# Peptides against a protein of PDB entry 6FRK, part 262

Target 1, 411 residues: chain A of PDB entry 6FRK
Amino acid sequence: NEEVLNAMLKEVCTALLEADVNIKLVKQLRENVKSAIDLEEMASGLNKRKMIQHAVFKELVKLVDPGVKAWTPTKGKQNVIMFVGLQGSGKTTTCSKLAYYYQRKGWKTCLICADTFRAGAFDQLKQNATKARIPFYGSYTEMDPVIIASEGVEKFKNENFEIIIVDTSGRHKQEDSLFEEMLQVANAIQPDNIVYVMDASIGQACEAQAKAFKDKVDVASVIVTKLDGHAKGGGALSAVAATKSPIIFIGTGEHIDDFEPFKTQPFISKLLGMGDIEGLIDKVNELKLDDNEALIEKLKHGQFTLRDMYEQFQNIMKMGPFSQILGMIPGFGTDFMSKGNEQESMARLKKLMTIMDSMNDQELDSTDGAKVFSKQPGRIQRVARGSGVSTRDVQELLTQYTKFAQMVKKM

## One batch from the design tools (peptide; made by RFdiffusion4, then SolubleMPNN)

Design b2_p26_2_s4 (from b2_p26_2, 13 letters changed)
Fold by OpenDDE base, seed 4:
Structure b2_p26_2_s4 (fold): chain B 411 residues (1-411), chain A 26 residues (1-26)
Amino acid sequence: as target 1 above (411 residues)
Amino acid sequence: EEEEREKAEEEKLKRFLELLEELKKE
């Protein structure tokens, strides 16, 4: 039993290291898991694999919980949120994503560009802010980030903004000058929250980077970016451990909507390759698909129409990049959808929807759409001509629909 | 009852996603 446990723990430790989990944390987790597993209970015929997985899951959940409640903005108050992080961490993009997130929730939100070091930082922020219709402040002439931050914060406080996000200068390296600048900005604007933005793709460097920021600035929140890439997010554990601060959001792509509140359970499930079903459910629920309840009720009755499939394809397209959706599915690694495969998959869905746009209500609303077409083959030819596709393409769609409908009937 | 409903919805969504994956492999 101990040999089996050690073998399984070795596999888990290897997988965690491959997921960019810091070697110190992996070692600690291994010892904690060993201490948490009752070997006598494992002897009693319990599924050893499930027990180990559960113990690992539980210890990973503890590693992402700093034991500190995440800061939340207060409605009707002026909340100043300062962003800190290295250049290339996605900090500037994340500022815009967070601003957009709060704006969509009905907060009076604005952005301040206090990055005077990077040429075009203000133009980039302005472009992102303008596209999202977020008010912004910055300067093309002022080189002191303290002045820009102070003036911008004062301006937006006077205009009764509720969320005031300040983007600061990044550097390519941990430099004392960067930390001094961040400290001066923080002292001047007195932020309610300091958000450290970390790139998940830096792997084992996450600990040292996060620690360097925490040692200089009172980081209170972490945002992890680039979780749509090859990074499994193991570096996030290192950031939490080093900063003792909760992860509040994750960046899951390049689009402004590729941003979601951090959830511990889904994140750990994804890290372990178990998928993020809960996060997907939440994302589906956030889409306020009025038809979700109606769909769920139809699915309960084993009813699935071509219209239901069309609506689901629309929903999937609205859920954002397929890479995110697939990355939430158990057993689908981030590698399954290269950016090329995503565009092809979206194009394929759009083609299928275009075929269905040429169907009539009788065809779309039939509980046995495939049988409607099989009884009257002239319908296939009509739909094919209407959508500009081959009769084979329509038959392939009907075959796919039939597979879906059969699976729904088994649900 | 609500927890069982959530689990049933999760299983349904999981199966639906598995279907979407099959669509991508073809």
Scores: peptide ipSAE 0.000, ipTM 0.312, DockQ to the pose 0.022; fails the geometry check
Fold by OpenDDE base, seed 3:
Structure b2_p26_2_s4 (fold): chain B 411 residues (1-411), chain A 26 residues (1-26)
Amino acid sequence: as target 1 above (411 residues)
Amino acid sequence: EEEEREKAEEEKLKRFLELLEELKKE
């Protein structure tokens, strides 16, 4: 039992390290999981793997919980939110996303550009704010971010704004001058919340960066960006550990709507590559998805048909929360999820299924469905007409299928 | 960029398959 536990923990630890989880946190998690697992309960015939996964999940949930309640804005008050973070972290974009989020919730929201270091920062903010119909403040001539931030905060306080978001300068490296500027801005505007914006793609550097910001300014919240299909998000655990501050939101793409409140369970599930394992497990148990065996066996043999993809889509539609499962499907992650709330993603999946409903058994059951269509282009036109879509939509489906089938062959 | 994209997709597939295997065990 201990050997099996150690082997499974080794696999989990490897996966977490591959997910950019800090080695110290992985070691601590391993120890905590070992201490939490009753080996006697494992001997009694409980699914050892399930027990380990549950213990791992529970310990990861603890790592994402700083034990501090997230700051929330007070309705009818003037809430000043200062953003800090490196250049390229998505800070400026995240300011606009947060402003738009609160505006859609019926908050009187505004944006201040106090980034005087980056040429065109104010123009970029202005463009984003104007597109979202968010009031903004900044200067083309004032070079002191403290003056801009102070004047902007005062202006919007006088206009009874409820959410006042201040974007600050970011640099490519942690520099003392940047941190001094941030501290001066923070001291001048006295923010109700300081948000550290972190790029999840920086991996193992997340801890050191998050710590550098927390050591200089009183970071009270974290936003993790670029959690689109490439970033594993393990660095988010490091940011929470270093800042002792909760993750409040995540950025999931480039669109202004690619922004959601942080949820611990979905995040940990994604980090483990398990999706919403608990929710999926519960739903699979409810749905009695007996046919998953045949699919897994085909996938293990590198065989994947358009029918197999259709059956997966049916399973996904049954399993919802849809957004989490689609993010796990190769070729469907970033481009498929990038614009969609869960409803748009479902609509896209239904569209793809409708295209496949117009395919014949020869097309659906071919181990190289794309080649069947490429050899006889008239099939694309038939399917397009049958499903009421363009030939381009059918080609896009076949391209997605081809990507997925190629990946299955590499496994 | 394209190789990193392929690796990220391979990892998603691996995770998806692992999920399906877990769903099968219940």
Scores: peptide ipSAE 0.008, ipTM 0.303, DockQ to the pose 0.065; fails the geometry check
Fold by OpenDDE base, seed 5:
Structure b2_p26_2_s4 (fold): chain B 411 residues (1-411), chain A 26 residues (1-26)
Amino acid sequence: as target 1 above (411 residues)
Amino acid sequence: EEEEREKAEEEKLKRFLELLEELKKE
């Protein structure tokens, strides 16, 4: 019994380390889980595997809880939000995402570019802000970020903006000069919230980075970026542990709407590889996919056609942030999204739909569409010519369809 | 490894569909 427990705990610890969870946190979690199970095994004849999974889940939930309430903006007030983080963390993109999020919620929102170090920082912010119709401030000539931030905050306060987001300079390394500049900006503008932006893909470096920022600036909130398919997000646990600050949002792709409020339960479920079933349900419910009753009934009967696949792609296309939705659908996860931004993923879906637009009703409505094409190879050549793609592209679509249809038949 | 991944994805899809059915009963 103890050998089986130790073997399972070793597998869980390995999976957490592969998810970029800090070694110290994994050791602490292992001890806490072992202590919790030893207490529960004395009380109930429950399945040891289920008990271990529950204990691991419970301890991970505690690790993402800083024990402090997240800051929230006050309606009808001027809320100044300062962003801090390293260069390449996604800070500038995240400023635009947060501004767009609040704008969509009916807040009078603006952006200030106080990054004077990076060439083209203001042009990038201006481009993102203009696309989202968000008011912006910055300078091409002023080199002091304190002056730019102060003037921008004063301007937007006088214009009665409710959300004033200030983007600061990033650096490739943690430098005392960067932290002094951040402190000077913070002292000048007196932000209501300081947001640390962290890249989840930096793995074991998350703890040291998050600690260095918290030791120098009054970080009150964390945003974790690059949680798109490849990063399991274990570094987020290190950020919470080091900053003692809540994760308020996550960035899940490159699009301005690849941004969502942080939810503990879905995040831990995803970290454990259980999938974001709750987040998918929430999104499905938000979209009123009542029309999917017919699909669910077909799936129950092990029937899945190329037309059903096409209709699902149309539904996914209506849902908006594809990276979030496709990563939540079993079989469409890592391999389908592995090499592209959300625009490339959309382009891939549109390409697949264009291939299916060149299919006939017999091909689309067949319960064995792949077999229809395998029996008559001339159909592949017709569809390829009709859609302007290679025969290989049609074969790749049929291979993906076959994998999905096989999963549905085993249900 | 690939067969175990396919089985894990099949089980996730099954749980997803079961959960969608439970939500329709509410």
Scores: peptide ipSAE 0.000, ipTM 0.279, DockQ to the pose 0.069
Fold by OpenDDE base, seed 1:
Structure b2_p26_2_s4 (fold): chain B 411 residues (1-411), chain A 26 residues (1-26)
Amino acid sequence: as target 1 above (411 residues)
Amino acid sequence: EEEEREKAEEEKLKRFLELLEELKKE
């Protein structure tokens, strides 16, 4: 029994290391799991694998919980949120994502660029903020980030902003001068929350970087970025362990909407390769796919129209990047998360929808849409001209629809 | 019943997404 336990723990430890979990945390987890597993219960014929998985899951949940309640902004108060992190961590993009998140929730939100170190930092923030219609402040001439941050915070306080996000300079190296600048900014603006932004793709380096920030600045929250890539998020555990601060949000892509509140259970499930079934269900429920019941009923009756296909493509597009949706489904491997395949897939869906936008209600609502087009070939030419595509592209769509409709009839 | 319904909806969505995947390979 102990040999079997050790073999299974070795496999789990290997998988966690391949998920960028810090080697010290993996060792500690192994010891904690060994101590938590009753060998006598393993003798009773319980599925040893399930027991080990449950024990591992429970210990990973504890590693993500710093035992500290996450800071939340107060409605009607002026909440100052300072962002800190290395250059290339996605800090500036994350500032815009957080600002957009609060703006969509009905908060009066603004952005301040106090990054004077990077040429074009203010232009980048301004571009992102303008695209999202978020008010912003910065300078092209002022080189002191303390002055910019102080003036920007004062301006937006006087204008009764509720969420005031301050982006700071990121450097490539842990330079003492960066931390001194960050401390001077923090002292000047007196932030209600300091957010450390960490890139998940740096793997085993997450612990040392997170610790260096915590040792110099009072980090109170963590945001983990680049969880859309090959990074399985094991670095997040290292950030929590080093900062003793909760993960509040995760960045799951390059789009401004690729940003979500951190949920422990789905994150650990995904880290273990169990899929994010709960997150998929939550996303499906958040979409208020009231039409899913109607679709499910139609699917039960083996009916599937071009409109039903269009609505499903809209639903998939609303759920976010197709790679994220697929990555939430158990058995869809990480290879589907390649950025190239995602953009190409979304572009293909959007092209198919554009073709269907040129169809009429008789074509869209027919239970045999392909037969409607086959009986009157002039419809294909009309749709092709209306959507700016070839007649071949319309025929390919109809072929795909026919394949879908045949599979629905087999369900 | 609600958990079984959610699982059944998830399985249908999974099958639909698998279909979309097959369409990508073409």
Scores: peptide ipSAE 0.006, ipTM 0.333, DockQ to the pose 0.023; fails the geometry check

Design b2_p26_3_s1 (from b2_p26_3, 18 letters changed)
Fold by OpenDDE base, seed 2:
Structure b2_p26_3_s1 (fold): chain B 411 residues (1-411), chain A 26 residues (1-26)
Amino acid sequence: as target 1 above (411 residues)
Amino acid sequence: SEEEQKKLELNAKIILERKKEELEKK
């Protein structure tokens, strides 16, 4: 039992390291999982893999929870939110995304560009703000970010804005002058929240960066950017550990609406390659989907057919961006996202649909489609011939269906 | 169609709400 545990923990630890989780956190997680697993319960014939996965999941949830309640803006008050982070972290884009998020919720939002270091910073913010119809402030002539931030905050306070977002200068490196400037801005405007923006693609550097910011400025929230399916986001755990601050939002792409509230459970599921279930719920809720009672009923009964999967693929094909949606579907995250671009993922879905087009109604409408094919292997050969694919491709489809159907049955 | 996009998003929602409920009960 201990040997099986150690082998599985080694696999999980490797996957977490490949997901850019800090080596210290992975070691601590391994120890915590080992202490939390009752070896006697593992001996009783319980699914050892499920038990270990649950223990790993529980400990990852604890690593994302700093034990501090996330700051939330107060309705009808003036909430000043200061953004800090390195150049290229997506900070300026994230300011616009956050402003747009609150604006869509009926908050009176505005943006201030206190980045005087980067040429064209104000033009970029102005372009993004204008496109989103968000009021903005900045200067082409003032070089002191403290003056710009103070004047902008005062202006928007006097105009009764509820969400006042201040973008600051980013640097390419940790520079003492940058931290002094950020501290001066923070002291002048007295923000209700300081948001550290972190790029998830920087991997193991996330801890050192997050710590450098927290040691100089009172970071109270984290936003993780570039979670577009290439970055596994393990650096987010390092940011939480270093800042002792919650992740409040994630940036999932380049569009202004590629921004969502952080949810622990989906993020950990995605990190483990289980798919981002809650992010898909939120995206679904935002799209105001009409109640498909018939599908709700099927899912409530744990029924999932190959036809239901086909209909899902048709619907996914109509939803952009594909990479995000597929990464959210359990069992597709690791196999689909890690091996190709969005076009390749689309081509794979089309291939799977073409395989299903060669299936008959008995195969498509069976609540145990995999068993229909396992009992009569000649069906696999028929479908393979009909779709112009290998028998292996049909078996891979059935394996994906089985993974999905097992998830629906557990629901 | 908007209707089929709505179906997928709803399916995703239901799958996710039930998984959330299962995680909240543990």
Scores: peptide ipSAE 0.000, ipTM 0.196, DockQ to the pose 0.027; fails the geometry check
Fold by OpenDDE base, seed 5:
Structure b2_p26_3_s1 (fold): chain B 411 residues (1-411), chain A 26 residues (1-26)
Amino acid sequence: as target 1 above (411 residues)
Amino acid sequence: SEEEQKKLELNAKIILERKKEELEKK
């Protein structure tokens, strides 16, 4: 029994390391899981795999919880939010995403560009802000970020802005000059929240980077970016551990809408490769789609049809930025997103829907749609002709469906 | 909306002020 437990824990630990979870956290998790599992209870015929998965999930949930309540802006107050992070972390883009998020929630939001180091930083922020119709401040001539930040904050305070977001200079490396500049800006503007922006793709470097920022400035929140890419987000756990600060939002694409509040359960599920079915359910519930309960019930029973997939694609098309939602669908995320802009992803979804529009009710409503097509290959040829696609395109759709349906059956 | 108009006016004002400052420094 102990050997079996150790073997399964080794596989989980390997998968977590491959998900960029810090080696120290993986070791601690392994010890905590071993301590939480009664080997005698495991002997009593319980599904050992489910028990270990649950124990691992529970410990990962604890690792993403810093035990500190996330800062939230106060309505009718002037809330100053300072952004910090490395160059290329997506910090500037994330400032615009957060500003747009609050603006859509009815907050009087503005942006300040205090990045004097990067040529064109203000132009980039201005372009993003103008597209989103967000008020912005910056300078083309002032080189001191403290002056720009102070003037901008004062200006927007006098104009009764509720959310004042300050973007700071990033650097290519952890440089003392960067940290001193950030500290000077923080001291001058006295932010209500300091947000550390972390790129999920930096993997094992997340801990050291997050710690270096926390040691210099009072980081109170974390935003993780590039979770639409190849990054499984395991570095986010390292950032939480190092900063002792909650993840408040995640960036899931390049669009201004590719931004969502952080949810623990979906994130951990995705990290474990269980798919973000809970996040999909939550996002689907946010759309107030009446058919959601029926779908959730089917998913709970391990039933998933081609019609259910079609309805999900319709829902996805209504939600806005396809990149986020496709990344939440098990088996669609990585392969579907890695190669295209939002328009290409939308075109792919529309193509898949057009293929399904050429299917009959027996094919769409089958609990094993792939088996229906495998037993009668003439169905693939009919659907291919009806939708104007290749037989290969239909087979690729059925392969994707099969991957998803197998995942739903494992829930 | 009136709020969108105020946001545009604010941005225009900020841009104009900074252009003035840039012209005064030349």
Scores: peptide ipSAE 0.000, ipTM 0.210, DockQ to the pose 0.006; fails the geometry check
Fold by OpenDDE base, seed 1:
Formats: sequence, structure tokens, C-alpha cells
Structure b2_p26_3_s1 (fold): chain B 411 residues (1-411), chain A 26 residues (1-26)
Amino acid sequence: as target 1 above (411 residues)
Amino acid sequence: SEEEQKKLELNAKIILERKKEELEKK
């Protein structure tokens, strides 16, 4: 039993290391899981794999919980939020995403660019803020970030802003001068929250970087970025462990809407490759894609038309990057998230939609669309000509539709 | 809702079948 446990734990530990979980945390987790598993219960014929997975899940949940309640802004007060992090962490983009998130919730939100080190930092912030219609402050002439931050905070306090976000300089190296500048800014503006922005794609370096920030600046919150890429999110555990601060949000892409509140259970489920059906449901609900009650009712009755399939493809395309959606579906592991597979899958969806755009209402709304085309083969040739595709491509679409309609009837 | 979950499960199955067919063609 102990040998079997050790073998299975080795596989789980390998998978966690491949997910960029810090080696020290993986070792600690292995020891904690071994201590939590009753070997006698494992002998009773229980599914050993499920028991180990459950124990691993529980220990990962504990690693994400720093035991500290996340800071939340107070409505009707002036809340100053200072952002800190390395250059290229997505800090500036994340400031705009957070500002937009609060603005959409009816908070009076603004942005301050106190990044004087990076050429074009203010132009980038201004561009992002203008696109989102968020008020902003910065300077092209002032080089002291303390002056810019102080003036910007004072201005927006006087204008009764509720959320005042301050973006600071990021550097590639942990230079003492950068941390001193961050401390000077923090002392001048007296932020209610200091947010460390971490790039999940840096893998095993997350611990050392997060620790270096926490040792110099009073980090109270963490935001993890670039969870849309190959980053499996294991670096997030390292950030929590090093900062002793909760993850409050995650960045899931380049779009301003690719930003969500951190949820422990979905995140750990995704990290373990279990999928995130709940997060997918939440994202569907946020997009108000539910206006198709009629589609759900048809699906319940085992009815599925070519129009219903077209609307489903539109919904999938509205959910954002196809790789992110796939990564939320159980059984679609991270290996399906390759950029090449996303573009190919989206191009295929667009091609199928273009074929359906050349269909008429009788073809689209038929409960047996394949039979409509089989009875009148001239329809296939018309649709092929209208969409600029081969008759074979139309036949492949109809074959695919028939396969899906049969799956719907079995649901 | 149970309805949204079924819609998502259906979309998931549709996507899975497509991806399986893409992998079988490679």
C-alpha cells in the first residue's frame, strides 16, 4: 500500500512540477498528503486514485489560502490602490483591467501613471484608459514618480474618486533603487492596498521574485497575469506562500475583459486538469449569452438545427480565446491550449459559419437539416458556390451536424 | 442553472468531437 501511494504521489508531484508549482511546495504537499492519508482506508478497496486526488486538492486549497482576508474597497470612500511588480509582468495592463472592472460595477475609478522609467509608459496607460473611458493622470515632463503619484492622488481625491489606481515603475532586475522608489511612493500616497502583479509564465522564479517584493514593500494583495498562455498557474501558489497575501484577481488574456476575481476551487481544479465547468458557466452568465432560453428548451427536447449549431458557434466565439474555453472543459488538458490549435480551431469555426451563412431559413431551421440536403443535392452545390467552398466541405459540415444532432438526442 | 450546465456540456461535447476529428486527421 505504501509503495502504491508513493508511486501515485510521484506521478502527482511530476504533474504539479510540470504545472510550475514550486519544488519546495511540491515536497511539502507530498509530506502533508502522506500524513493526511489513512493507509487503512486505502486498504478497504476505495479508489486509491480518487483518495489521493482529493487529499492533493485539499492541500493545494490550503496553499492558496494565506489565512488573511482580502482587502476590499469601501463604497463612498477614497480608496488608493498602488500597483507594484516587474517590468513585463502585465502590471500596466492589469491596472487598466482593475479600473475597468470597478468602473463597470459603478465605482468612480481613475488611473495614475507614476512610471517615469519606461519610455512610453504614460502613452500606453493613456491609450488603455481612453479606450475604456477611464480618467487618467500622468506627466511627460515630471521624472519624479513621488511627485506624479502625490499630485495625481490629490487631484482625484479632490474630485471625489472612489478607486484611485497608481501604476509604478517596473524593472527587469531586483534593483534596490526600484524598491526604494516604490517605498517613497507608498509613503507619499499612503495606499489602502498594495497589489503585487506577478506573471505566471516565469514558473519557478515566482517564489524568489514575490519574496523580494514582500521583503521591501508591504504587499497586501496579489494579481496573477498571463494565465491564458502555457502558464499552468502553479506560480500563483509560490506568490501566496512568499507574500502571505491573497490572490484577488487573475488576468486571463490581453483584452480588458480578460480579468476575473480569483476563485480557489475552480483554480485548483484547472491546475489539476479537472476542468472548470463552474468558471465557464460564470463566464457565460457574465456575457449574458443566456438569451437563448429557446435553444436550451429545444436541446432538452432533443431538437437541434443548423441554426442552433450556428448560434452555438457564435456563443463560443463570444466567450473569447478558444483555448481558454477548452481549458475549462474537463478532458481538454493544457496540451490543447497551443496557439496553433486555437487559431486552427477558430478558423475552422469561422469556415463552418461562412458555409451556414449561405444556407436559407428552410435549411437552417429544419429539424433534419441533413435530410433536406440529401433530398435535393442541388442545395449542396448552391451553398458551396455561395460560401466559396467545395461540395465536400458542405458535406463534411452536414456530417458533423448529423453527429452533433445524434449526441443531443442522447443527452 | 441546470439548463446552462446542459448547454455547456453540449458545447463541450461539440468541441471535443471536433478536436477528436482534428487529431484523427493529423
Scores: peptide ipSAE 0.000, ipTM 0.204, DockQ to the pose 0.207; fails the geometry check
Fold by OpenDDE base, seed 4:
Structure b2_p26_3_s1 (fold): chain B 411 residues (1-411), chain A 26 residues (1-26)
Amino acid sequence: as target 1 above (411 residues)
Amino acid sequence: SEEEQKKLELNAKIILERKKEELEKK
């Protein structure tokens, strides 16, 4: 039994190291799992694998829990959120994603560009903000980030904005001048939350980077970016450990809506290579839906059509407790769960199905449905008219489909 | 594989247990 435990723990430890989990955390997890497993209970014929996996999962849950409650904005108040992080971390893009997230929830949200170091920083923010219809502030002439941040925060406070996001200068390396500038900005604007943005792709460097930021500024939240790539996000555990701050959101791609509230369970599942889609397939198999074998075979081949998505929505509608199932579908969990009760979520699925009911067989059965629509934009207008929705609603559906199809291709 | 299916079942179970715990805390 101990040999089997040690072999399985070795495999798990290898997988965690391959997922960029810090070696110290992996060692600690291994010892905690060994201490939590009763070897005598393992002898009694319990599924040894399930028990070890459950113990590993519980210990990973503890590693992503800093023991502190995540900061949340207060409705009807002015909430100042300062972003910090290295250049290339996705900080500026993440500011826009967070602003868009809160705006879509009915928060009066704005963006401030206090990056005076990077040429075109304000133009980039302005472009992103304008596309998303988010109010923004910045300067082309002011070189002091403290002045820009202070003026922008004051302006948007006077205009009764609820969410005031301040983007700061990023550097390629840890520089004392960067940390001094960040501290000066933080002291001037007195942020309610300081968000550290971390690139998941930097792997083992996450701990040292996160610590360097926490040692200089009072980081209270972490956002992990680039989880759409080959990065499994193990560096996020290191960031939580170093900052003692919760992960509040994750970036899952380049699109402005490739952004979701952090959920511990899906994240750890993905980290372990236990895809959320795998959990969905099992839940679908547990429900003995006869048509699932054909879908599973298509998913194994990385094929996913709009028809396959429609059939999945039909299945979800048949399964009941809608909130539990949608929370397991990548990309759908945030848009469907965050805005309403089960009835509203069901109404949204019905709306998506109604849009797909206006698609033709060529559109539904294409292995690249989004490309069919992108090549012939007139199809979007036809489908929008047929379903009584906006062209934007059809584009949002196609964006959701594309996200899901990309996840299937990565399986 | 039977091994992948067992990993899958465990993941679904863990997700369900935590959602129960989150519902019991509300």
Scores: peptide ipSAE 0.000, ipTM 0.164, DockQ to the pose 0.019

